Peptides against a protein of PDB entry 7BDX. Designs and how they scored, part 256

Target 1, 212 residues: chain A of PDB entry 7BDX
Amino acid sequence: EMGAAACTLLWGVSSSEEVVKAILGGDKALKFFSITGQTMESFVKSLDGDVQELDSDESQFVFALAGIVTNVAAIACGREFLVNSSRVLLDTILQLLGDLKPGQCTKLKVLMLMSLYNVSINLKGLKYISESPGFIPLLWWLLSDPDAEVCLHVLRLVQSVVLEPEVFSKSASEFRSSLPLQRILAMSKSRNPRLQTAAQELLEDLRTLEHN

## One batch from the design tools (peptide; made by RFdiffusion4, then SolubleMPNN)

Design b2_p24_7_s2 (from b2_p24_7, 8 letters changed)
Fold by OpenDDE base, seed 4:
Structure b2_p24_7_s2 (fold): chain B 212 residues (1-212), chain C 212 residues (1-212), chain A 24 residues (1-24)
Amino acid sequence: as target 1 above (212 residues)
Amino acid sequence: as target 1 above (212 residues)
Amino acid sequence: EMDELFKKTEENSEKAAEEAPLLR
């Protein structure tokens, strides 16, 4: 209970850039993000076989942790900190996104995808996550999720790769050969306007890359 | 571990007025401070008979909670919130300060005393805490602590009472009859300059009240 | 409660995305 309450307050206030700077300006940031990765990993591993009580204090605690990571990654200095000093946390988030089944832990999955998207704003962060083993298969695994918000944030992350020639060129062959084009085309017809727009934009970006 | 880390980060960032406003502007603040009191009480009750591992994650967690309360009470809106909406937390802090023996949990005791001192900046807060049962005996109990920082923060809280005629007049008879004058005089000779100054100032304030 | 924090987090991610063309 109290841990979840404190972590949730920290999540709420971490939406401020000045709070992110204050978090990172302390000597405790590295330890916090190290334990964050371990805690998130422990939680996702504990889901094996049990019906996840998504409303549990444990779930709320882990959601707040993922929310904090996302908000830290929304700020330039936070992105720099994560990609320089907390790469293990990024590796953990990528791993956990691979371990979670479609429809499992949707809220957590969205937050983790948002955190990776925010990291992808930094070219160094985008390089780091895109060079991770199985990154392209992971994107397609995540895009199989029935949840529109999961798919939206996957498409945003895919777009980050597609819009960066230096990153895209390294994986272009694998990307083109495995691209779930029919799935993305189906998303471009979604009733969810955000998902529809993101899928259309990505399809336009992909068409631009085929003509160049 | 993770709860203590998150709570400690929240403590650090709560030193900002804007963060205190953000904490209090949420719907979660009341629940957080309610659980804070319960958690602090549970911790202090668990000390009965055991050698307190002051360096435990539990101790660090409770210290961070007390630090958050202190930082919230340092801000005008935070004081107003505590004295209006979290009186049970203030009652709990007063109770826990009474339950702790001299030399026990010194750091926690200092933080709790600092929180009460910060609350005492608000006349409504000072009235509330000074009208608490056993408040005057509690001040003298706390002033028996061998720790100079405990004694310093007790003297500051005593000074808040002495400097407020409306509060002091209600308890002046009890206060004068029980005043550990010899102890305060001994503190005015302390090698700790902060304790020495606080004791001298209080003795001057008390002399001013005897001549009026 | 959590949904408001999710929304704020999403809004912050959308704002951060506006910087992406300038940082790449």
Scores: peptide ipSAE 0.413, ipTM 0.869, DockQ to the pose 0.302
Fold by OpenDDE base, seed 2:
Structure b2_p24_7_s2 (fold): chain B 212 residues (1-212), chain C 212 residues (1-212), chain A 24 residues (1-24)
Amino acid sequence: as target 1 above (212 residues)
Amino acid sequence: as target 1 above (212 residues)
Amino acid sequence: EMDELFKKTEENSEKAAEEAPLLR
């Protein structure tokens, strides 16, 4: 209980740039983000047996951790820190997104996807995550999720890859050969307006790249 | 481990007024400070058996909690919040300071005493804690501590009571009848310059009150 | 680490004490 409450408060205040700078200015930041990855991994590994209630203290704690990572990644110095000093955490997030089944831990997936998206704002971050083994298959696995919010955040991450020529050119062959175009087209007809718009924009970006 | 790391980061960032405002602006603040009191109480109750190493994750966690309370109480809105909405936490701190033996948990006592001192900056906070049952005996119990830092922070809290006529007048008879004057005089001869100064200042304040 | 956080907490308590005459 107390850990979840403290971590939730830390998540809330981490919305401030000055708080992110303060978190990173301490020598404890490295250890904190290392333990964060381990804690998230331990939680996901425990899911294969017990119906861990989504509303448990443990779930709340892991959500708060993912929220902190996301807020840190929203700030330029936070992205730089993660990409330079906490790569194991990024690798853990990519792994956990692969381990989770479609429809499993939706809110956690969304937070993790937002963190990766925020990291992808920096060219160095985008390069790092997109060069990760199995990244393109992982995007398509995640895009098979029945949840519209998961799919929305996957589409945003896909757009970040597509819009960056230096990154897209390295994976363009694999990307085009495996692209779940029918799934993206189905999303462009979604009743969810955010998902619909994101799918339409991505389809426009992809069409522009086919004509270049 | 993870809870102690998160709470230590929250302690570090709580040195900012804006972070204190952010902690208090959420609906979770009430629950957090309630659980804080319970956690501190549980830790102190566990000390009667195991030599809980001062450097344990549990000790670090409780120190970080006490540090957060102290930093919140350093800010006007934080004092107001504690005095209005988290009185049980103040009562718990007073209780725990009574339960701890002289020389036991020195660093925790110092943090708790600083939190009470910071609360005592506001007249409403000073009134609340000084009107607590057994407050005057508690001050003298704490002043019997062999630790100079504990004694320093007790003397600062005693000064806050003495310097406020509205508060001092209510307890002046009990205060004067139980005052460990010989102990304070001994502290005014301490080799610790901070303790020496605080004891001298308090003795001057007390002499001024005897002549009025 | 904890000693530095402790020191910062003490410094905040000292600063708060300087404001005390304005709040009382």
Scores: peptide ipSAE 0.034, ipTM 0.826, DockQ to the pose 0.279
Fold by OpenDDE base, seed 5:
Structure b2_p24_7_s2 (fold): chain B 212 residues (1-212), chain C 212 residues (1-212), chain A 24 residues (1-24)
Amino acid sequence: as target 1 above (212 residues)
Amino acid sequence: as target 1 above (212 residues)
Amino acid sequence: EMDELFKKTEENSEKAAEEAPLLR
């Protein structure tokens, strides 16, 4: 209980850039983000057995941790810190997104995908994430999720890769050969307007890249 | 471990007034401070048995909680919140200061005394604390501590009472009859310059009140 | 409670995304 309450307050205040700077300016940031990755990994590994209620203190704690990572990654200095000094946390988030089944822990997946998207805002973060082993298969695995918000945040991350020629050129052959085009076309017909727009924009970006 | 790390980051960032406003502006503040009191009480009650190493994750967690309360109480809106909406936490801090033996958990006592001193900066906080049952005996119990920092923070809190005629008048008879004058006189000869000064100032304030 | 924090986190990610064309 108390840990979840403290992490939830820390998540709420981490929406401020000045709070992110204060978190990172301390000597405790490295330890915090190291334990964050381990705690998230332990939680996801525990899901194989009992239906842990999503409303549990443990779930709230892990959501708050993912929320803090996301808010830190929304800030320029936070992205730089994560990519330079907490790469293991990024690797952990990528691994956990692969370990979670479609429809499992949807809110946590959304937060983790937002954190990766936020890291991908700068070229160094985008390079690091996109060069991760199994990144392209992971995107397509996540895009198979029945949840529209999960799919939306995957499409946003895919768009970040496609819009960067230096990054896209490294994965272009694998990307083209494995692209779930029929799934993206189905999403462009979604009743969710955000998902529909993101899928349509990505299809336009992909068409532009085929003609160049 | 993770709870202690999160609370320690929250403690660090709570040094900002804007962070204190953000903590208090949320619906979670009441729950957080309620659980804070319970967690601190549980920790102090657990000390009766094993020599818990002061460097434990549990000790760090409780120190961070006390640090957060202290930083919240340093801000005007934080004092107002604690005195209006979290009185049980103030009552808990007063009780825990009574339950801890001289020389036990010195750093925690210092943080709790700082929090009470910070609450006492405004007249409403000072009234609430000084009207607490057993407050005067508690001050003298704490002043028996061998630690100079504990004694310093007790003297600061005593000075806050003595400097407010409206507050001092209610306790003046009990205060005068129980005052450990020889102990304060011994502190005015301390090798700790902060303790020496605080004891000398309090002795001057007391002399001024005897002549009026 | 959690849904408000999710929304604020999403809004922060959307705001950060507006900076992406300037940083790439």
Scores: peptide ipSAE 0.413, ipTM 0.869, DockQ to the pose 0.277
Fold by OpenDDE base, seed 1:
Structure b2_p24_7_s2 (fold): chain B 212 residues (1-212), chain C 212 residues (1-212), chain A 24 residues (1-24)
Amino acid sequence: as target 1 above (212 residues)
Amino acid sequence: as target 1 above (212 residues)
Amino acid sequence: EMDELFKKTEENSEKAAEEAPLLR
């Protein structure tokens, strides 16, 4: 309980840029983000056995950790810190997104996807994530999720790759050969207006890249 | 480990006024400070049995909690919050200061004394603390500590009472009858310059009150 | 409450996305 309460407060205050700078200006930031990755990994590994109630103190604690990582990655200095000093955490987030089944831990997947998207705002971060082994298969695995919010955040991450010619050119053949076009076309007809718009925009961007 | 790391980061960032406002502006602040009191109480109660290594993750966690309370109390809105909405936490801190033996948990005693001193900056806070049952005996118990930093923070809290005529008048008879004058005179000869100065100033303030 | 923290985190990610064209 107390750890979850402290971490939840830290998540709430990390929405401020000045708080992110204060977190990263301390000598404890490296240790904190190292333990964060390990804690998130331990939680995801525990889900295969016990029906951990999704409303547990442990779930809230891990959501707060993922929220902190996301808020740190929303700030320029936070993105630079994660890409330069906490690459193992980014590798862990990519791994955990692969380990979670469709429909499992939706809120956690959304936070992890948002953290990767925020890191991908920097060209260094986008290069690092997109060059990760199995990144394109991982995007398609995540896009098979029944949850509209998970799919929305996957489409946003895909769009960040497509909109960067240097990054897209490295993977364009694999991307085009494996593209789940029928799934994206189904999303462009979604009743969720945010998902519908994101799928339409991505389809337009992809058509533009086929004509160039 | 992870809880202690999160709480340590929250302690570090709580040195900012804007962070204190953000903590208190959330609906979790009340719950956090309620659990804080319980966690600190549980830790102090566990010290009578096991030689908990003072360098444990638990010790660091409780120090971070006491540090957060102290930093919140350093800000005007934080003092108002603690005095209005978290009185049980103040009562717990007073109780725990009584439960700890001389020389036991020096750093924790200092943080708790600093939190009470910070609360005492507000006349409402000073009234609340000084009207607590056994407050004057507690000050003399704490002043028996062999540690110079504990004694310094006790003298600062005593001085805050003495410098407020409305508060001092209510307890002046008990205060004068129980005053450990020989102990304070010994502190005025301390090799610690901060303790020496604080003891001299308090002795001068007390002499001024005897002549009025 | 977790939903309110989530919403604030989403709003921060949307703001960060508006800066992306300036950083590329």
Scores: peptide ipSAE 0.411, ipTM 0.868, DockQ to the pose 0.265

Design b2_p24_7_s3 (from b2_p24_7, 11 letters changed)
Fold by OpenDDE base, seed 1:
Structure b2_p24_7_s3 (fold): chain B 212 residues (1-212), chain C 212 residues (1-212), chain A 24 residues (1-24)
Amino acid sequence: as target 1 above (212 residues)
Amino acid sequence: as target 1 above (212 residues)
Amino acid sequence: SMDELFKQIEENSKKAEEEKPLLL
């Protein structure tokens, strides 16, 4: 309980750039993000066992941790910190996104995908995550999720790769050969307007890249 | 570990007035301070049993909680919040200061005394804590501590009462009859310059009140 | 300076106006 309450308050205040700077300016930031990755990994590993209620104090605690990582990555100095000093946390987030089944821990998947998207705004961050082993297969695995919000954040992360020619050129062969075009076309007809728009924009971006 | 790390980061960032406003502006503040009091009480009750190392993760967690309360009470809106909406936490802090033996949990005592001192800057807060049952006996109990920093913060809290005529008039009879004058005179000769000064100032304030 | 460091970090951000950070 108390740890979850403290972490949830820290999440709420981490929406401020000044708070993110204060977190990162302290000597405790490295330790915090190291333990964050381990805690999130331990939680995801526990899900294969007992039906931990998705509304448990532990779930809310891990959601707050993922929220803090997302809010830190929303700030330019936070992205640079994560990419330079917390690469193990990025590797952990990529691993955990692969370990979760379709429809499993939707809220956590969304928060982790939002954090990776925010990191991908940094060119070093985008290079690092897109060059990670199995990154493209992971995107397609995540795009198989029945949840529209998970799929939306996958499409945004794919778009972030496609919009950067230097990064996309390295993956273009694998991307073109494995693209789940029928799935993206189905999403462009979604009743969810945000998912529909994101799928439409990505299809336009891909068509533009095929003509160049 | 992770709860202590999150709480310690929250403590570090709570030194900012904007962070205190953000904590208090959220719907989670009341719950957080309620659980804070319970967590601190549970920790102090555990000390009569096993030799919990004073440097344990649990000790550091509770110190961070007490640090957050202190930093919230350092801000005008934080004082008003604690005095209006978290009186149970103030009652808990007063109780825990009585439950701790001389020389026991010195760091926690200092943080709790600093929080009460910060609350005492608010006239409603000063009235509330000084009218609490056993407040004057508690001050003399705490002044028996061998630690100079504990005694310093007791003297500051006593001075905060003495400097407010409306509050002091209500307690003046009990205060004059129970005043550990020999102990305060010994502190005015301390080798600790901060303790020496605080004891000297309090003795001057008391002499001024005897002549009026 | 810290300002130069922040400016370099901003310059390392993608220039795509559409990549607004997600805040929670």
Scores: peptide ipSAE 0.132, ipTM 0.799, DockQ to the pose 0.051
Fold by OpenDDE base, seed 2:
Structure b2_p24_7_s3 (fold): chain B 212 residues (1-212), chain C 212 residues (1-212), chain A 24 residues (1-24)
Amino acid sequence: as target 1 above (212 residues)
Amino acid sequence: as target 1 above (212 residues)
Amino acid sequence: SMDELFKQIEENSKKAEEEKPLLL
């Protein structure tokens, strides 16, 4: 309980850039993000039996941690910190996204995908994430999720790769050969306007890259 | 571990007024401070057997909580919040100061006394604390502590009562009859300059009140 | 300098003006 309450307050105040700078300016930031990764991993490993009570103190704790990571990654210095000093946390997020089955822990997946998207605004971060083993298969597997918000944030992360020629060129062959085009086309016809727009934009970006 | 890390970061960022306002502006502040009191109480109750490892994750967690309370009380809106909406936390701090023996949990006592001192800057807070059952006996018992920082913060809290005629008049008879004058005189001769000054100032304030 | 570090952080950000960070 108390840990979840403290993390929730820290998450709420991490929406300010000055708070993110204060978090990172301390000698304890590295330790905090290391333990964050371990705590998130321990939580996901505990799920293999129990019906996850979405509102449990443990779930709320892990959601607040993922929210803090996202808000840190929303700031340029926070992205640079994560990419330079907390790569193990990025590896953990990619691993956990791979371990969580479609339809499992949707809220956590969304938060983790939002954090990776924010990291992907940093060119070093985008390179690091996209060069991770199994990254492209992971994206397509996540795009099979029944949840529209999961799929939306996957499409945004895919778009973030596609919009960077230096990064996309390295994986373009694998990307084109494995692209779930019919799934993206189905999303472009979604009744969810955010999902529809993101799928349409990605299809336009992909068409631009086929003609160039 | 993770809870202590999160609380430590929240404590660090709570040094800013804007962060205190953000903490209090949320719908979760009441719950947070309620659980804070319970957590501090549970920790103090656990001490009756074990040699408190001052650097334990649990100790660091509770110290960070007491630090957050202190920093919230350092701001005018934070004092008003605590005095109006979190009186049970103030009652808990007074109780825990009474339950902790002289020389026990010195760092926690200092943080709790600092929070009560900050609350005492608010006239409603000073009234509330000073009207608490056993408050004057508690002050004298705490002033018997071997720790100079505990004694310093007790003297400051006593001075805060003495400097407010409306509050002091209610307890002046009990205060004068129980005053450990020899102990305060001994502190006015301390080699610790902060303790020496605080004891001298309080003795001057008391002399002013005897002539009026 | 700290200014050079900030410039390097800005230069290391994607120049795609369209990628707005997500805040929670």
Scores: peptide ipSAE 0.133, ipTM 0.799, DockQ to the pose 0.050
Fold by OpenDDE base, seed 4:
Structure b2_p24_7_s3 (fold): chain B 212 residues (1-212), chain C 212 residues (1-212), chain A 24 residues (1-24)
Amino acid sequence: as target 1 above (212 residues)
Amino acid sequence: as target 1 above (212 residues)
Amino acid sequence: SMDELFKQIEENSKKAEEEKPLLL
């Protein structure tokens, strides 16, 4: 209970750039983000055995942690910190996104995908994430999720790769050969306007790359 | 571990007025401070049986909570919030200060006394604290502590009472009859400059009240 | 300075002005 309440307050205040700077300006940030990754990993591993009540204090705690990572990654200095100093956390988030089944822990997936999207705004972060083992298969795995919000944030992360020629060129062959084009085309016809827009934009970006 | 790390970060960022406003502007503040009191009480109660390692994650967690309360009470809106909405937390802090033996949990005592001192800057807060059962005996009990920092914050809280005529007049008879004058005089000769100053100032304030 | 560090970090941000960070 108390830990979840404290993390939830920390999540709420981490929406401020000044709070992110204060978190990162302290000597405790490195340890905090290291333990964050371990805590998130322990939570996801516990799901294989117990039907964890998604509304548990533990779930809320991990959601707050993922929210903090997302809000830190929303700030330029936070992205640079994560990419330089917390790569293990990024690796953990990528791993956890692979470990979770379609429809499992949807809220946590969304938060983790939002954090990766925010990190991908940093060119070093995008390079680091995209060079991770199985990154392209992971994107398509995640895009298999029935949740529109999961799919939305996958499409944004895919777009982040596609919009960076240096990153996209390295994996363009694998990307083009494995691209779930029919699924993206189906999403471009979604009644969810955010999913529809993200799928349309990605299809436009992909067309632009075919003509160049 | 993780809860202590999160609370420690929240403590660090709570040094900002904007963060205190953000904490209090949320729907979660009331619940957080309610659970804070319960958590601190549970920790102090656990000390009667086990030699709790003062360096435990639990100790660090409770220290961070006491630090958050102190930092919230450092801000005008935070004092008003605590005095209006978290009186049970103030009662808990007063109780815990009574339950702790001289030399026991010195760091926690200091943080709790700092929080009460900050609350005492609010006239409603000062009235509320000073009207608490056994408040004057509690001040003298706390002033028996061997720690100079404990004694310093007791003297500051005593000074806050003495400087407010409306509050002091209600208890002036009990205060004068129980005043550990010899101890305060000894502190005014301390080699600790902060303790020396606080004891001198209080003795000057008391002399001013004798002549009026 | 911290400001120079922030500027260097902004320069290392993708030129895609369209990538708005997500806040929670």
Scores: peptide ipSAE 0.131, ipTM 0.799, DockQ to the pose 0.052
Fold by OpenDDE base, seed 3:
Structure b2_p24_7_s3 (fold): chain B 212 residues (1-212), chain C 212 residues (1-212), chain A 24 residues (1-24)
Amino acid sequence: as target 1 above (212 residues)
Amino acid sequence: as target 1 above (212 residues)
Amino acid sequence: SMDELFKQIEENSKKAEEEKPLLL
């Protein structure tokens, strides 16, 4: 209980840029983000056994941690910190997104995808994430999720890769050969307006890259 | 580990007034401070058994919680919140200060005394604390501590009572009859300059009240 | 509740949505 309450408060206040700077300006940030990755990994590994009620203190704690990572990554200095000093956390987030089944831990997946998207605003972060082993298969695995918000955040991360020619050129062959075009086309017809827009924009960006 | 790390970060950022306002503006502040009291109480109760190493994760966690309470109480709106909405936490801090032996958990005692001192800057807070059962005996119990920083913060809290005639008048008879004058006089000769000054100032304030 | 937790996720993660224009 108390750990989850403290992390929830830290998550709430981490929406401030000045709080993110204060977290990063301290001597404890490195250790905190290292333990964060381990804690998230331990939680996902424990899901194979007990039906961890999504409303459990452990679930709330892990959601708050993922929220803190997202809010840190929302700030330019936070992105630079994560990319330079917490790469193992980024690797852990990528791993956990691969370990989770479609429809499993949807809220956690959304937060982790938002954190990766925010990190991808940093060109070094985008390069690091997109060069991760199995990144393209992971995107398509996640895009098979029944959840519209998971799919939306996957499409945003895909768009971050597509809009950066330096990054996209390295993976363009694999990307084109494995692209779940029918799935993205189905999303462009979604009743969810955010998912619909994101899928339409991505399809337009992909068409622009085919003509160049 | 992770809970202690999160609370330590929250403690660090709670030094900002804007962070304190953000904590209090959230829907979770009441629950957080309720659980804080219970967590601190559980820690102090566990000291009778295992030699809880002062460097344990539990100790670090409880120190961070006491630090958060202190930093919240440093802000005017935080004092008003604690006095109006978290009185049980103030009662818990007073209880725990009574349960701890001289020389036991010195760092925690310092933080708790700093929080009570900060609360005592609010006249409602000072009234509430000073009207607590056994408050005057508790002050003298704490002033018997071998630690100079514990004694310093006790003297500051005593000074807050002495400088408020509305509050002091209610306890003046008990205060005068039980005052450990020889102990305070010994502190006024301390080699610790902060303790020396605080004891001298308090002795001057007490002399002023005897002449009025 | 699950809904309150969703709302907190959305509120505390708003900056991640606001960063969308920085890549587009």
Scores: peptide ipSAE 0.039, ipTM 0.766, DockQ to the pose 0.113

